Peptides against a protein of PDB entry 7UQJ. Designs and how they scored, part 261

Target 1, 160 residues: chain A of PDB entry 7UQJ
Amino acid sequence: PELYQNFNITPPRGVLFHGPPGTGKTLMARALAASCSSDERKITFFMRKGADILSKWVGEAERQLRLLFEEAKKHQPSIIFFDEIDGLAPVRSSKQEQIHASIVSTLLALMDGMDNRGQVIVIGATNRPDAVDPALRRPGRFDREFYFPLPDVKARFKIL

## One batch from the design tools (peptide; made by RFdiffusion4, then SolubleMPNN)

Design b2_p24_8_s4 (from b2_p24_8, 13 letters changed)
Fold by OpenDDE base, seed 5:
Structure b2_p24_8_s4 (fold): chain B 160 residues (1-160), chain C 160 residues (1-160), chain D 160 residues (1-160), chain A 24 residues (1-24)
Amino acid sequence: as target 1 above (160 residues)
Amino acid sequence: as target 1 above (160 residues)
Amino acid sequence: as target 1 above (160 residues)
Amino acid sequence: VEYYPPLEYSNFDKLKEEAEKRLA
């Protein structure tokens, strides 16, 4: 019986970093990306801004998302960090629905299609978790949320 | 000869936080704001995105910058954090020159007009320091630069 | 068969914050602790200086480390921040070897013995990552490293 | 399209060197 060395393949998990702007979500994501590689295990870190995907990749956003996930899978173990993910996958509001619906649908499909065997972690950062499509916040997607509070002066006083 | 108590009024100093996107520039700025706040000395933290100033305040960007600096001065000690300042004050490129020139000129004037007596610190964060107008990187403005490296990826697998 | 809902408690993972003194490692660790606390989920932040553990807790350093990890486990989710961890766990150099070897061994055992089921994150900050015992930088432990570049120390001294 | 290439983050020393090079 071949000992399946439980490579604790941390299942590909969406992690939502949320909190007020400049609470360190992006730093933490980069920090987390830098902190998941070892000498034996280099992590490839992919970073995209949600707003950039919508604005710079108009009409190609879905393809670019697919390519991003494919590249992340090719270079696994990998972290995909979406900064300002609320800009990429806003809550479906009536007028911008079609373009956003397709991007959200693509991101959902990419997150769902990540083989739990893939060493790809997706981190989304947002200042408005409530502006992120609830479908992305479901189990198997961004199922983990980390709040980034304003560094409350009170939290520092107890730590200083 | 009245001993000018050297109130080490840290002259209004522009600090440029630069480094790859999500290296923690914004977090550091907020963390600095929070760390400089004591029970005796609350620092007011103002945060603006460079891109938001251009996109949301079209035609009012100069006025909004003036108001921001006035509000910061009113609530001193204060930190003004410009996230993505390269979006606010890009290097003068020929076609966008006129609109950007006025905003840059206003920001320069506001930074120069900050009486060294004001407890207002301006932090600019950019992913591209070379994309920031060199005029902003002069003494009396963003005269201090802090590189935010990518945190090293080698040590990153074990928090996820 | 009781479906132990795999509360995918992110295994307690060591993160090494490294970079020159005054780069904001401590600030970041505090901001992270603050940032991982939500209204629903308060994170307990423990801060210790490596030098303080050696100097103030002479002969009790191992016990204090155990107590710290027990308290962190009791108050999970928790962050243990070791400031100046190079002072706590220096590279084994010949003359100080015996006392340091025991403390390092204890810290290794505590990091290894942290059940992957504990929501305890260990952050070590150092100015000298090369002065940290390589055993602490292995998978299991501080397998995650973040570089904190010099903010020009002059900017911090005037803001602090 | 600003492609942020996959950064294989190599050793701390290289990141420090890149940091220092960007500060110079």
Scores: peptide ipSAE 0.000, ipTM 0.373, DockQ to the pose 0.070; fails the geometry check

## One batch from the design tools (peptide; made by RFdiffusion4, then SolubleMPNN)

Design b2_p25_1_s1
Fold by OpenDDE base, seed 1:
Structure b2_p25_1_s1 (fold): chain B 160 residues (1-160), chain C 160 residues (1-160), chain D 160 residues (1-160), chain A 25 residues (1-25)
Amino acid sequence: as target 1 above (160 residues)
Amino acid sequence: as target 1 above (160 residues)
Amino acid sequence: as target 1 above (160 residues)
Amino acid sequence: LDEEVEKLSLEAAEELAKQAEELAE
């Protein structure tokens, strides 16, 4: 948030972290929340798993998404991290597709409804960017994508 | 791969990492992928969660497994990492058991169908080795098992 | 365990770790298991995911919980870590609510049945403490709660 | 953000494989 304000850059509404699982996407989202926090300005970090949004809140998922965005807005500056956001992708079964479509449409509306001056960053993490609904990957939503490669050998030799 | 080739040792088709969750099984699978990669020979790392194979691909799981093994074969040398592979274990409910049995049978056939000279290593990670179908733990499949203990206090003080 | 014995303090039966996901709750539970282990007294660490208790053991979840507590009691001193324990929270669908209510009632009975002198610590981790059944958060159960904030930048630089 | 994501991805990877080395010893 602060970094983008100093340069008069509109912060991305949504950032998609994608790459092979455990490339540190979840760790990065937390590290970003940490590095953007200062002693004077703590960033509130919200996190939900895509599968939890569907399975833990059957019939209430849309309401829980709305509440999450309201809480994030109340506690600005904030990061909403959706881990496994491809878990919101429609499963090829008719009744689940309708539920998933409704949840995705709610998430779209919530991301579109964020004022461009808000200090809420949404981070999605997925192992399957192609399974994320293309509507979520449009400008004003998850419009920035970061590929998390498997660390190269040279990066890994510093890790080992 | 390279380590086994230098000693004329047939690499295990499947390695089962088991132990309490977050003992570094997923990390070790990546470290192995890293340490076996060189500047000239990058190892491609594929990763799937056992629960995702069932839930994200209802009715398509067998096809997705086949595609995964074909992609891994195309991008040799490669590692296929199945995280939470016990998520493929049959749930004791009749309709889910049939789906799980079909997925397990497909994975068995794919592991059996790997040519002994292939440069595809399959790593399964589980917290419950006893919940993994015994047919997957037979020779030519997940025939090597590595226990990941909770690190002793002295090892853990380096992680903190 | 040892720290509480030295001060004649009854160890908490249950500790609830809550906070934004990946604030290190699972890592901390393991670090606690490690720091409480000595060369003479190793702590056995058991781990289950709340979603796995429901989904992997449909109709057997109560039995698997009983077996888990018996194994933990047999291997004292031990830690039972329930990751995503809010996955045992009732989903607002009637048939799932009955199953969840039965599992929660079993977990309540198991935690109540722990003798106050037992060397079994139960740790629950959740991102949603408010989704955890209030009956689990009562004295003699998960009666201690630890909030895992997003570590401040300075604390995170030690975890990385 | 891109440079910070890259840096933190490297640091996260570095810590991950340090932990893997310690598990391999």
Scores: peptide ipSAE 0.007, ipTM 0.294, DockQ to the pose 0.030; fails the geometry check
Fold by OpenDDE base, seed 3:
Structure b2_p25_1_s1 (fold): chain B 160 residues (1-160), chain C 160 residues (1-160), chain D 160 residues (1-160), chain A 25 residues (1-25)
Amino acid sequence: as target 1 above (160 residues)
Amino acid sequence: as target 1 above (160 residues)
Amino acid sequence: as target 1 above (160 residues)
Amino acid sequence: LDEEVEKLSLEAAEELAKQAEELAE
């Protein structure tokens, strides 16, 4: 507690932004990066799309994830933002299970392996939190969840 | 000019929101829908992803676009939001040209065919405006373009 | 420089978010608060509307501002967000000058009086940066400005 | 449109701030 207060060490945290598409999840993540950045303390913002990791990085996804986390650690303080993370780590369905399981396992290992002294925040955004592998939603990973409701006027009024 | 002011008739207009991913394009479109909605006048918000139209509606994309515009007209005043519209109407590349050309042509025709008396706004969002077929960016279509800059990471960077 | 890096002391900084309404200024301010909050380090977010300070706190506005800053200091690290700050600190117009001048002077004094060791960030949001008293936009106050461009108001308004 | 985007952004940020406060609790 006190030590982190004293050293300005933001522990690596996994945050899941979930809510309907276009509720500002990605904007928020960028806003976070921008806000936590000072002239003296630049937060490097790394953005990846889950679907891009699967589709563009087929066979290289694990390596690209490792490189991403290494780069984020090198450029700490940093934010890694996974947009559409449900595309990266879908709930294991039977046939595509193996490739997805490997990517998910790599992401899990990378999140679990984050040095608590590292200043790396991982933000996952999804429109379908239930489509995210529950293993990613555990403590030490995406253990903090933020609901981005639709801007229903009523929900807004409740937050104000 | 005056006539539209007098009748509160919002002519059907195409708006291209462009800017880096997570700059609030989709949030903005939803905000538009919410803002233009009063207790007396609800705006119906229709959202589609360009990539979903191509991938999920393969062979039915044209029909689904027609149905979308019909539904939007039926529920006017309405906003049709195409997220990742560069996925729907990519700049014509040679091999996939025919299918894309048909979908693009359908969208063009739907936008061109909008009765100026209809209260339907079409918003396209893209991270890559240059990847959108220039035909969609012509007058009477997505003829208004809005840049969503990154929340200037530099400027927020300056505050912390 | 290094000292602030070491102690995680965000010096009190004034940030002006400017841009047309609905550009995400307030979203951004709260996103800041949220992002900078950790389990170990809660950032308290104080929100006030400039118009509310003038209209609801007539005759008490100065006191309410003082109390707000005192509370923010007490609950540091904290963010004070002034929405519609042009309503609080309008450019001095002749007749209402005296009351506004007093409120503006109080806000100036509060911002100037912030101990640089305090972890209080002040964010002002305005749709009209030119309507904000230039005295507030000076170094040590709202000395950092973020433009939240509309998606071109005119084209939105034209769509609406 | 502007005001409503601002409201949207405000509210999402408010929710995030609240959630951050809750997470900070």
Scores: peptide ipSAE 0.005, ipTM 0.372, DockQ to the pose 0.050; fails the geometry check
Fold by OpenDDE base, seed 5:
Structure b2_p25_1_s1 (fold): chain B 160 residues (1-160), chain C 160 residues (1-160), chain D 160 residues (1-160), chain A 25 residues (1-25)
Amino acid sequence: as target 1 above (160 residues)
Amino acid sequence: as target 1 above (160 residues)
Amino acid sequence: as target 1 above (160 residues)
Amino acid sequence: LDEEVEKLSLEAAEELAKQAEELAE
């Protein structure tokens, strides 16, 4: 999140972190949340795992999403991080269409309903960007995507 | 990687990364793999998810572990990263005792059988260190543990 | 930490993490600190933000640095993490020459004065490595540099 | 390794900076 301010970039409402497992998507989201927190400006970080929301809150996932966004708005500036968001919002063409469709619809509505004045950033992480409903990847939602490639041996010499 | 040498610590064969989800365990493991690579010395990085090894290779998980360690030895210097290692090696007290016990036993034997001269490092990541079999956390195995705290503002105040 | 020891690399006194804002430099530093901590060997982690040291301790920044290094030495094994070190140690060619020069000089002296036997590691993080005084980037100081790329798709293909 | 990591880091930084410039253009 400080990343965007330092670049004079309007903070996206939604950022999709995608890339292979263990490329640090969740770490980055947390690091961003941390980096955006100063002593003067503490950011509230909310994390949810997509599969856990579906499995723990069968029939209440939509309500839990609403509550999460309300809580994030109440505790702004805040970051909502969805890990494994492909588990929360699988592409609408999968056979479990009805339940997943309502969750996706709710998430879309919540992201669309975030006023530009809200200091709430949503970060989604996935290992399968193509498994995320394309409607989530549109402007005003997850409108920025950051690929987290495998740190191939050659390339990460540079970071560590 | 460099940090431990400043502390005159013998490189562990096995490193346990533990901490809440999305604290960067997998990123760190990958980052370490990359940092340890140079143009002169490329490290081969192997990643496996504990739950995936159990689910994909029911009855062959032991063989897959052996093959993985053989491949890592063949391609040394190398890192084996086990993400969600608590899924691969749950504490022996869980009711699925027989299959998990054989996998744990195999992993223990493979870690014990690594020659001190082998350029193979094993990194395990877990969100639940107490769910990892204590036998894996003994000297010569995952004998170093690294806590990845939440980059919570409070955790930053304690680490900051 | 452990990975470098397998490579017979002398531990650096100072490590520079550089890369765009929010690339996980601070998180990596924390993860390294955590990684260097075992149950048997807890590492004390100190974090300071370069700009905060300058702004909060005008005329005492040198003393605060000395105290920090003394405290780190007293609580060894320890890590000192300087976030935004370019704020602490801007290149000497900037018009605020005198005050910054004394802080840089103090930091240089403190890093040079670390005995090889001290279990103190210094990590600097910056978004602007070219804004860091080159004297800090010399052997025995920040003699290792680690680039933290933007987790942008293109950028990571080169580093990851 | 340190010099090579530094060199590789610098080359990456340069390549990333160049790519960031190319993306900003």
Scores: peptide ipSAE 0.000, ipTM 0.380, DockQ to the pose 0.063

Design b2_p25_1_s1
Fold by OpenDDE base, seed 2:
Structure b2_p25_1_s1 (fold): chain B 160 residues (1-160), chain C 160 residues (1-160), chain D 160 residues (1-160), chain A 25 residues (1-25)
Amino acid sequence: as target 1 above (160 residues)
Amino acid sequence: as target 1 above (160 residues)
Amino acid sequence: as target 1 above (160 residues)
Amino acid sequence: LDEEVEKLSLEAAEELAKQAEELAE
């Protein structure tokens, strides 16, 4: 939030961190949260795992998402970090369409319903950007994507 | 590679990375793997998630662990990174004791069976060190622990 | 220590971590320091910022570098981490040549003066590897370079 | 070790955060 306010940059409603496992996506999200926190302005960091929202809250995932976004809005400036967001909002497949579609639609509506002036940033992390519903990757949602490459195996060889 | 040769330090068979989610445990494990690979000597990096081994290989988790350690031994020097190791080897609770006990016992036996001179390092990452079976945290297993704190806003102002 | 002893890898006197800001260079340096510390053998981690050495110690930067290396040598095994090393050892430009040249020459001499068996590792981090004096990037100094890639440059500009 | 790694991971995550700030700058 502070980052974006100080820079007069229109904050992305959502940022997609994608790349191989263990490339620092979650660290970066926390680091961004830390970075944006000053003594004058603490950022509240909310973390959720996509698969956990689906598995722990069968039938209440939508409500939990709404509560999360409301809480994040109350505690502005805030970051909502969805780890494994492909687990929360997988590409619509014909078989699991209804339950996944409702959660995805709720997340879409929550992201769309964020005022452009809101100090809530949503960060999604995934190892599989292609497994994230393309509807979430549209402008006004996760409209910014960050590729976290592996610490290049080649750069690695030079430290030896 | 280099830090450690000069130090004449006995390699732990296992290293436990613990700390809050997204503090860079997995990144660090990859970066360690990275730093240890030279053009002359590639380190093979094996990654497994604790929960994935339990869920994907119900009844075969022991075999998969054995195969993993055998493959790591064949591809020495190697790192085995267990992400969410508390998911693979949780503290023995009375209710789920049998299946967890067998996997933990297998992991213990595999770590104990590693020759002290083996070029296989096991890194376990957890957000909950207290949820890791204390038997794994003993000397000759995960006998070295690394705490990955949250980026504290206060320490950040000291980096400035 | 262990990863690296088993690998029979000759220690660099210096490792250059380079890559864009936010790629975990400082994280990696610290985590290396941590990974090398055991209950039996603590690694002493010395951190300095290049710009801070220049700005805080105008006219004493050389002495502070000498003291740092002496202290690191006394507290072996040790890591000296230079954050923003391009601030300490910029490419020699004609205008600032004299003061920078003396600090660079001191750092060169200190790195050259380390015995090949010394348990002092120097890690330099920079966002600008091309801004580091090429004399520091020679064998026996920062002879190993690790590139921390951006989460894709295109992605990065989208956090803005 | 825990305190040092704590300090280390803290400072590192903070540096990553700072660098993310500088990226957002």
Scores: peptide ipSAE 0.000, ipTM 0.372, DockQ to the pose 0.041; fails the geometry check

Design b2_p25_1_s2
Fold by OpenDDE base, seed 4:
Structure b2_p25_1_s2 (fold): chain B 160 residues (1-160), chain C 160 residues (1-160), chain D 160 residues (1-160), chain A 25 residues (1-25)
Amino acid sequence: as target 1 above (160 residues)
Amino acid sequence: as target 1 above (160 residues)
Amino acid sequence: as target 1 above (160 residues)
Amino acid sequence: LDEKVQEAVEEAAKLRNEQAEERAA
């Protein structure tokens, strides 16, 4: 509850950060993890990259996702941040498509299996929201979307 | 023209950011995208990793590069940032060498095919400039190089 | 010697940064590289990701590790930072297990071959210290471990 | 939230660029 109040959002299971590369999606996810952490209530931040889930965890990606969600649940309140979540999108190559489909199906099941009463937020970041599997964008999954526009000149001059 | 004036450089097709890892090459590319963006003129920032071009886009890497350059051209002014561009360097293994050579050849052709009148900057980041194919470092490609030295103590204490 | 004094540690060959994702392990490694750099004495910082060692350097990973350590030795004082070093952990798939085992064995040999009199520090970062090969955690390798707890709101807000 | 993250992205990037400029000088 309070974790979600600090997000200024109704408690979603998942939040999709989308916008051009360099707009600070990864940094926002870290900032949210930071801002929702207090001295009394440390939020556990978990980060995975969509590409790493496929490449690093070949044949165990589903298990690693399960372990990630279990660990996040054990360390509540927590944030699971998937950077480049479009990296889990099925590629048109048949053999990779099955692996991607299995991993996406596992992520869907894990998001569906989260009790909304748990203090676990899943944040996905993408530069291509339309490349994210529409099943991930359904209610009870990544059902909140935040657009990260390119900062203005003033904001950007401060990035330099 | 103005985009390149804001870079304080004669309009290159490509800028190579090189230096030790962690020197902020990726962040400088984002910051350059930021500083060159105004409220009136938003720069579109595209980011790809050299390894992702090879691993994620196996058999479609050339097509994905073409689409990236076309999308960057459509969304002018734009920056294409290749993080870890040395990841496109040919590895001595024969079968990967052909795939790498084809992808590099496509990137070369795309950089050569850019009209210097377009407001598209290509930024490559590498930790090993000597591992970048010399063909990418020729005039009209990554013909400007910026060295990112390690920051001093004062600069780095501010990163913590 | 002085490099290690600036770390406030007895000169290890390797330091394992472990803790939840987003706790600033990568940032701390960069900051340590920074704090140990002066205007007079620039530390060379090398960063590799565990997954990139396996995926980007397939069949040359051992050679790339050797080159990395040689380059770090040539550019002393230096830090070699392995981000996501648990990405070098053997996956249960037999063919990848042999490749991982060979790469880990090479890393072990390179860490064992470092003269403790050299100004090269190896930093490994992981979210899962128990997924790091126990052989890497032995004396003369990653023999110092730093836990990165989730920073408080103030500390995290500063990492952003 | 967007402002704070923008500010944090800006500050983190400003810090890295101040560091890059201080290194280029």
Scores: peptide ipSAE 0.006, ipTM 0.203, DockQ to the pose 0.026; fails the geometry check
Fold by OpenDDE base, seed 3:
Structure b2_p25_1_s2 (fold): chain B 160 residues (1-160), chain C 160 residues (1-160), chain D 160 residues (1-160), chain A 25 residues (1-25)
Amino acid sequence: as target 1 above (160 residues)
Amino acid sequence: as target 1 above (160 residues)
Amino acid sequence: as target 1 above (160 residues)
Amino acid sequence: LDEKVQEAVEEAAKLRNEQAEERAA
């Protein structure tokens, strides 16, 4: 919040964290929440796993997404973190089409309905960015992407 | 290995990383593997999710665990990282008892069968340490536990 | 690099990582270097301990700093990580004034001499940000600061 | 191991914080 105000930068609505499993995507999202939280301006962090939303909320996934975004707006400044977002919003071309299509459309609508002035950041984490519906990766949604590489032995080795 | 030799400390066979989801348990395990890897002594890192072992290897989970430990021994020095180990080794008292009991017993036997002189470290990560079978948390197994806190909001706030 | 380009943000020249010992400042710098490295765009990471620069390079610390920055420029995009930078750049008011003053002045000049368009990021890590010369913490140098909390003493202690 | 685990928890904590600063920036 304050840093974006100080730099006159509008916070991205949606950020996609992608990279191999155990590269710190979820960890990063939590640190974002914590680091943006001042004593005066606590950021509320909402975390959901994509697979958990599908498995726990079969038939209510859309409603749970709506409630999550409403609660995030109510508790702004806030971060919504979707871990394993490829589980929530798989590519529409996968044969389990209809249920996934409605969840994706709901998430799209919720992201599009966020005002740029809203103090809500959405972070999606995936191990497979190509498994995320391309519609989510458009401007005004997950419009910024962050690659979390494997700590490559060579990258670490030059890092050592 | 070398660090423990230099400190005259026997490396723990098993380390339990516990703490809230997205506290960097998986990232830590990867970071350990690469920080212990020198140019001369590359550590081989094996990663498995507990839930994936149960879901992908229905009826073969025991065999896959055996193969994983054999491969880790073959490629020592090595780290075996079980992400979401509570999914692999839930408390035996949960009503899905029989299948879980065999997987837990196999993992126990594999950990007990590691020679102290072996350069294989087993790391288990969980969001719920109390959901992990207490038998895994005994000496010679996951005998060291590492709590991964939520990154303190204040602590991260001074990072922003 | 790519992160900053994707955000249309000019990378900071210098980032100060501060926080208690064993808060992962060094580890983070490594992960940053790895995360910013793509297959196409390998980041070269240079790590130096402040205490090591003073102890190993008595009388040559300035030259070693110059060589480090030259090599980082030659291998851009690159990260220079100074671990324990309070050992390298103590507050000038500490009685070992003269030798430290020249090292600090050299580091200041090297940071000031980096073009904002250069793909070199300098990361300093310290356990004592107040022990770092305030001249290093000015805009265009270590102009962004990152606090690394103690993982809660209990969390660390369970991690230890 | 404890120290390296501590270091890596701390790295992970820090990666999160840095990306928060980079996003807050």
Scores: peptide ipSAE 0.005, ipTM 0.346, DockQ to the pose 0.038; fails the geometry check
Fold by OpenDDE base, seed 5:
Structure b2_p25_1_s2 (fold): chain B 160 residues (1-160), chain C 160 residues (1-160), chain D 160 residues (1-160), chain A 25 residues (1-25)
Amino acid sequence: as target 1 above (160 residues)
Amino acid sequence: as target 1 above (160 residues)
Amino acid sequence: as target 1 above (160 residues)
Amino acid sequence: LDEKVQEAVEEAAKLRNEQAEERAA
């Protein structure tokens, strides 16, 4: 929030973190949550794994997704972080659409239904941005993309 | 690859990262993937959880493991990271062997079948190295072990 | 252990880490485990998610909790870390008590049954300390509480 | 924003790096 307010930038509804696995996407999402939090303005951070939403909640995944967005809106400013979002919303194919259609459509509707003035940022993390449904990468959804390169040898010797 | 090439060391087929949970084993595996990646030579990083291979793929776990190694070989240089590998390959007991025997035997065969010239490194992470099947800790498998101590209090105030 | 031994402080049976999500509670719990680990005295660290104990083990959650405490005692010095402990032991309400009563009562009994001389520390992490059953926050249970503020922008850049 | 998030990612990576060097030391 502050980072976007200070720059007079409308906070994106969604940010896609993409890059090789373990480039720190999850860590960055957590750090953004942290850096945007002040003593006066605590950011609530919601973390979900894409595949876990599908596997844990057979027949309730859409409901859990709705509840997550409602809770995030209730506790704004907030960040919703979807780890492995390609597991939640894979590219629509005849097979994947039958498996994930209702969940993907629910996520699309929830992202479209976010007021751009709301202090809810959605961060999706994936290793395979091309495996994420292109509908999610449209303006007003995950319309900002950040590549997490594998840090160079020097930058990563530092992670080590 | 580069780290091992620069030292003229044949990359181990398998590296076991062990230590208390959240000591950065997963982060290190990812950082190793990164440090070994150059602009010209991107390392593909595959991450799987041991228990997830068992639970998600009832009757297909061995096939998924074979496909993972084939994909890693196809996209070499690559790292296969098994998080919680003690969930995939627990110590053989009469009960665990019946539950995991075919998967453990498949993993053993896949690690043994890796060409030593292949640029596929397998990293297993566990909190319980003694809970990993000793057959996996033999030469030509997870034959290098790295202890991940929890960082001291000072090192962690920096992580905070 | 050492941190408490050096100060002649009886290690608490339970420590509650609370604060906004992503503040490094899990990371700190992990840190404490290592800072208390020496070459002579390795700490075993057990990590469980509160909601995962409920969801993975329908009808066996209490048994798994008992086994966890037995294993922790067997491998002492040890840390049991419950991530999202508010999922394991929510505030008792008529609805939540029916859903979680036996698990919460089992956790209470296990924490009460820990010998104060035992080198088993239980760390609970939550984003909602007020959603944790007050019975767990009593002396001899989670009787130490640490707030994890959202680190300021600078301090959290350090977690990154 | 992209630059600031990238700077934050890089500074974040740098600090994670310094912390992990200190953990490895």
Scores: peptide ipSAE 0.006, ipTM 0.281, DockQ to the pose 0.025; fails the geometry check

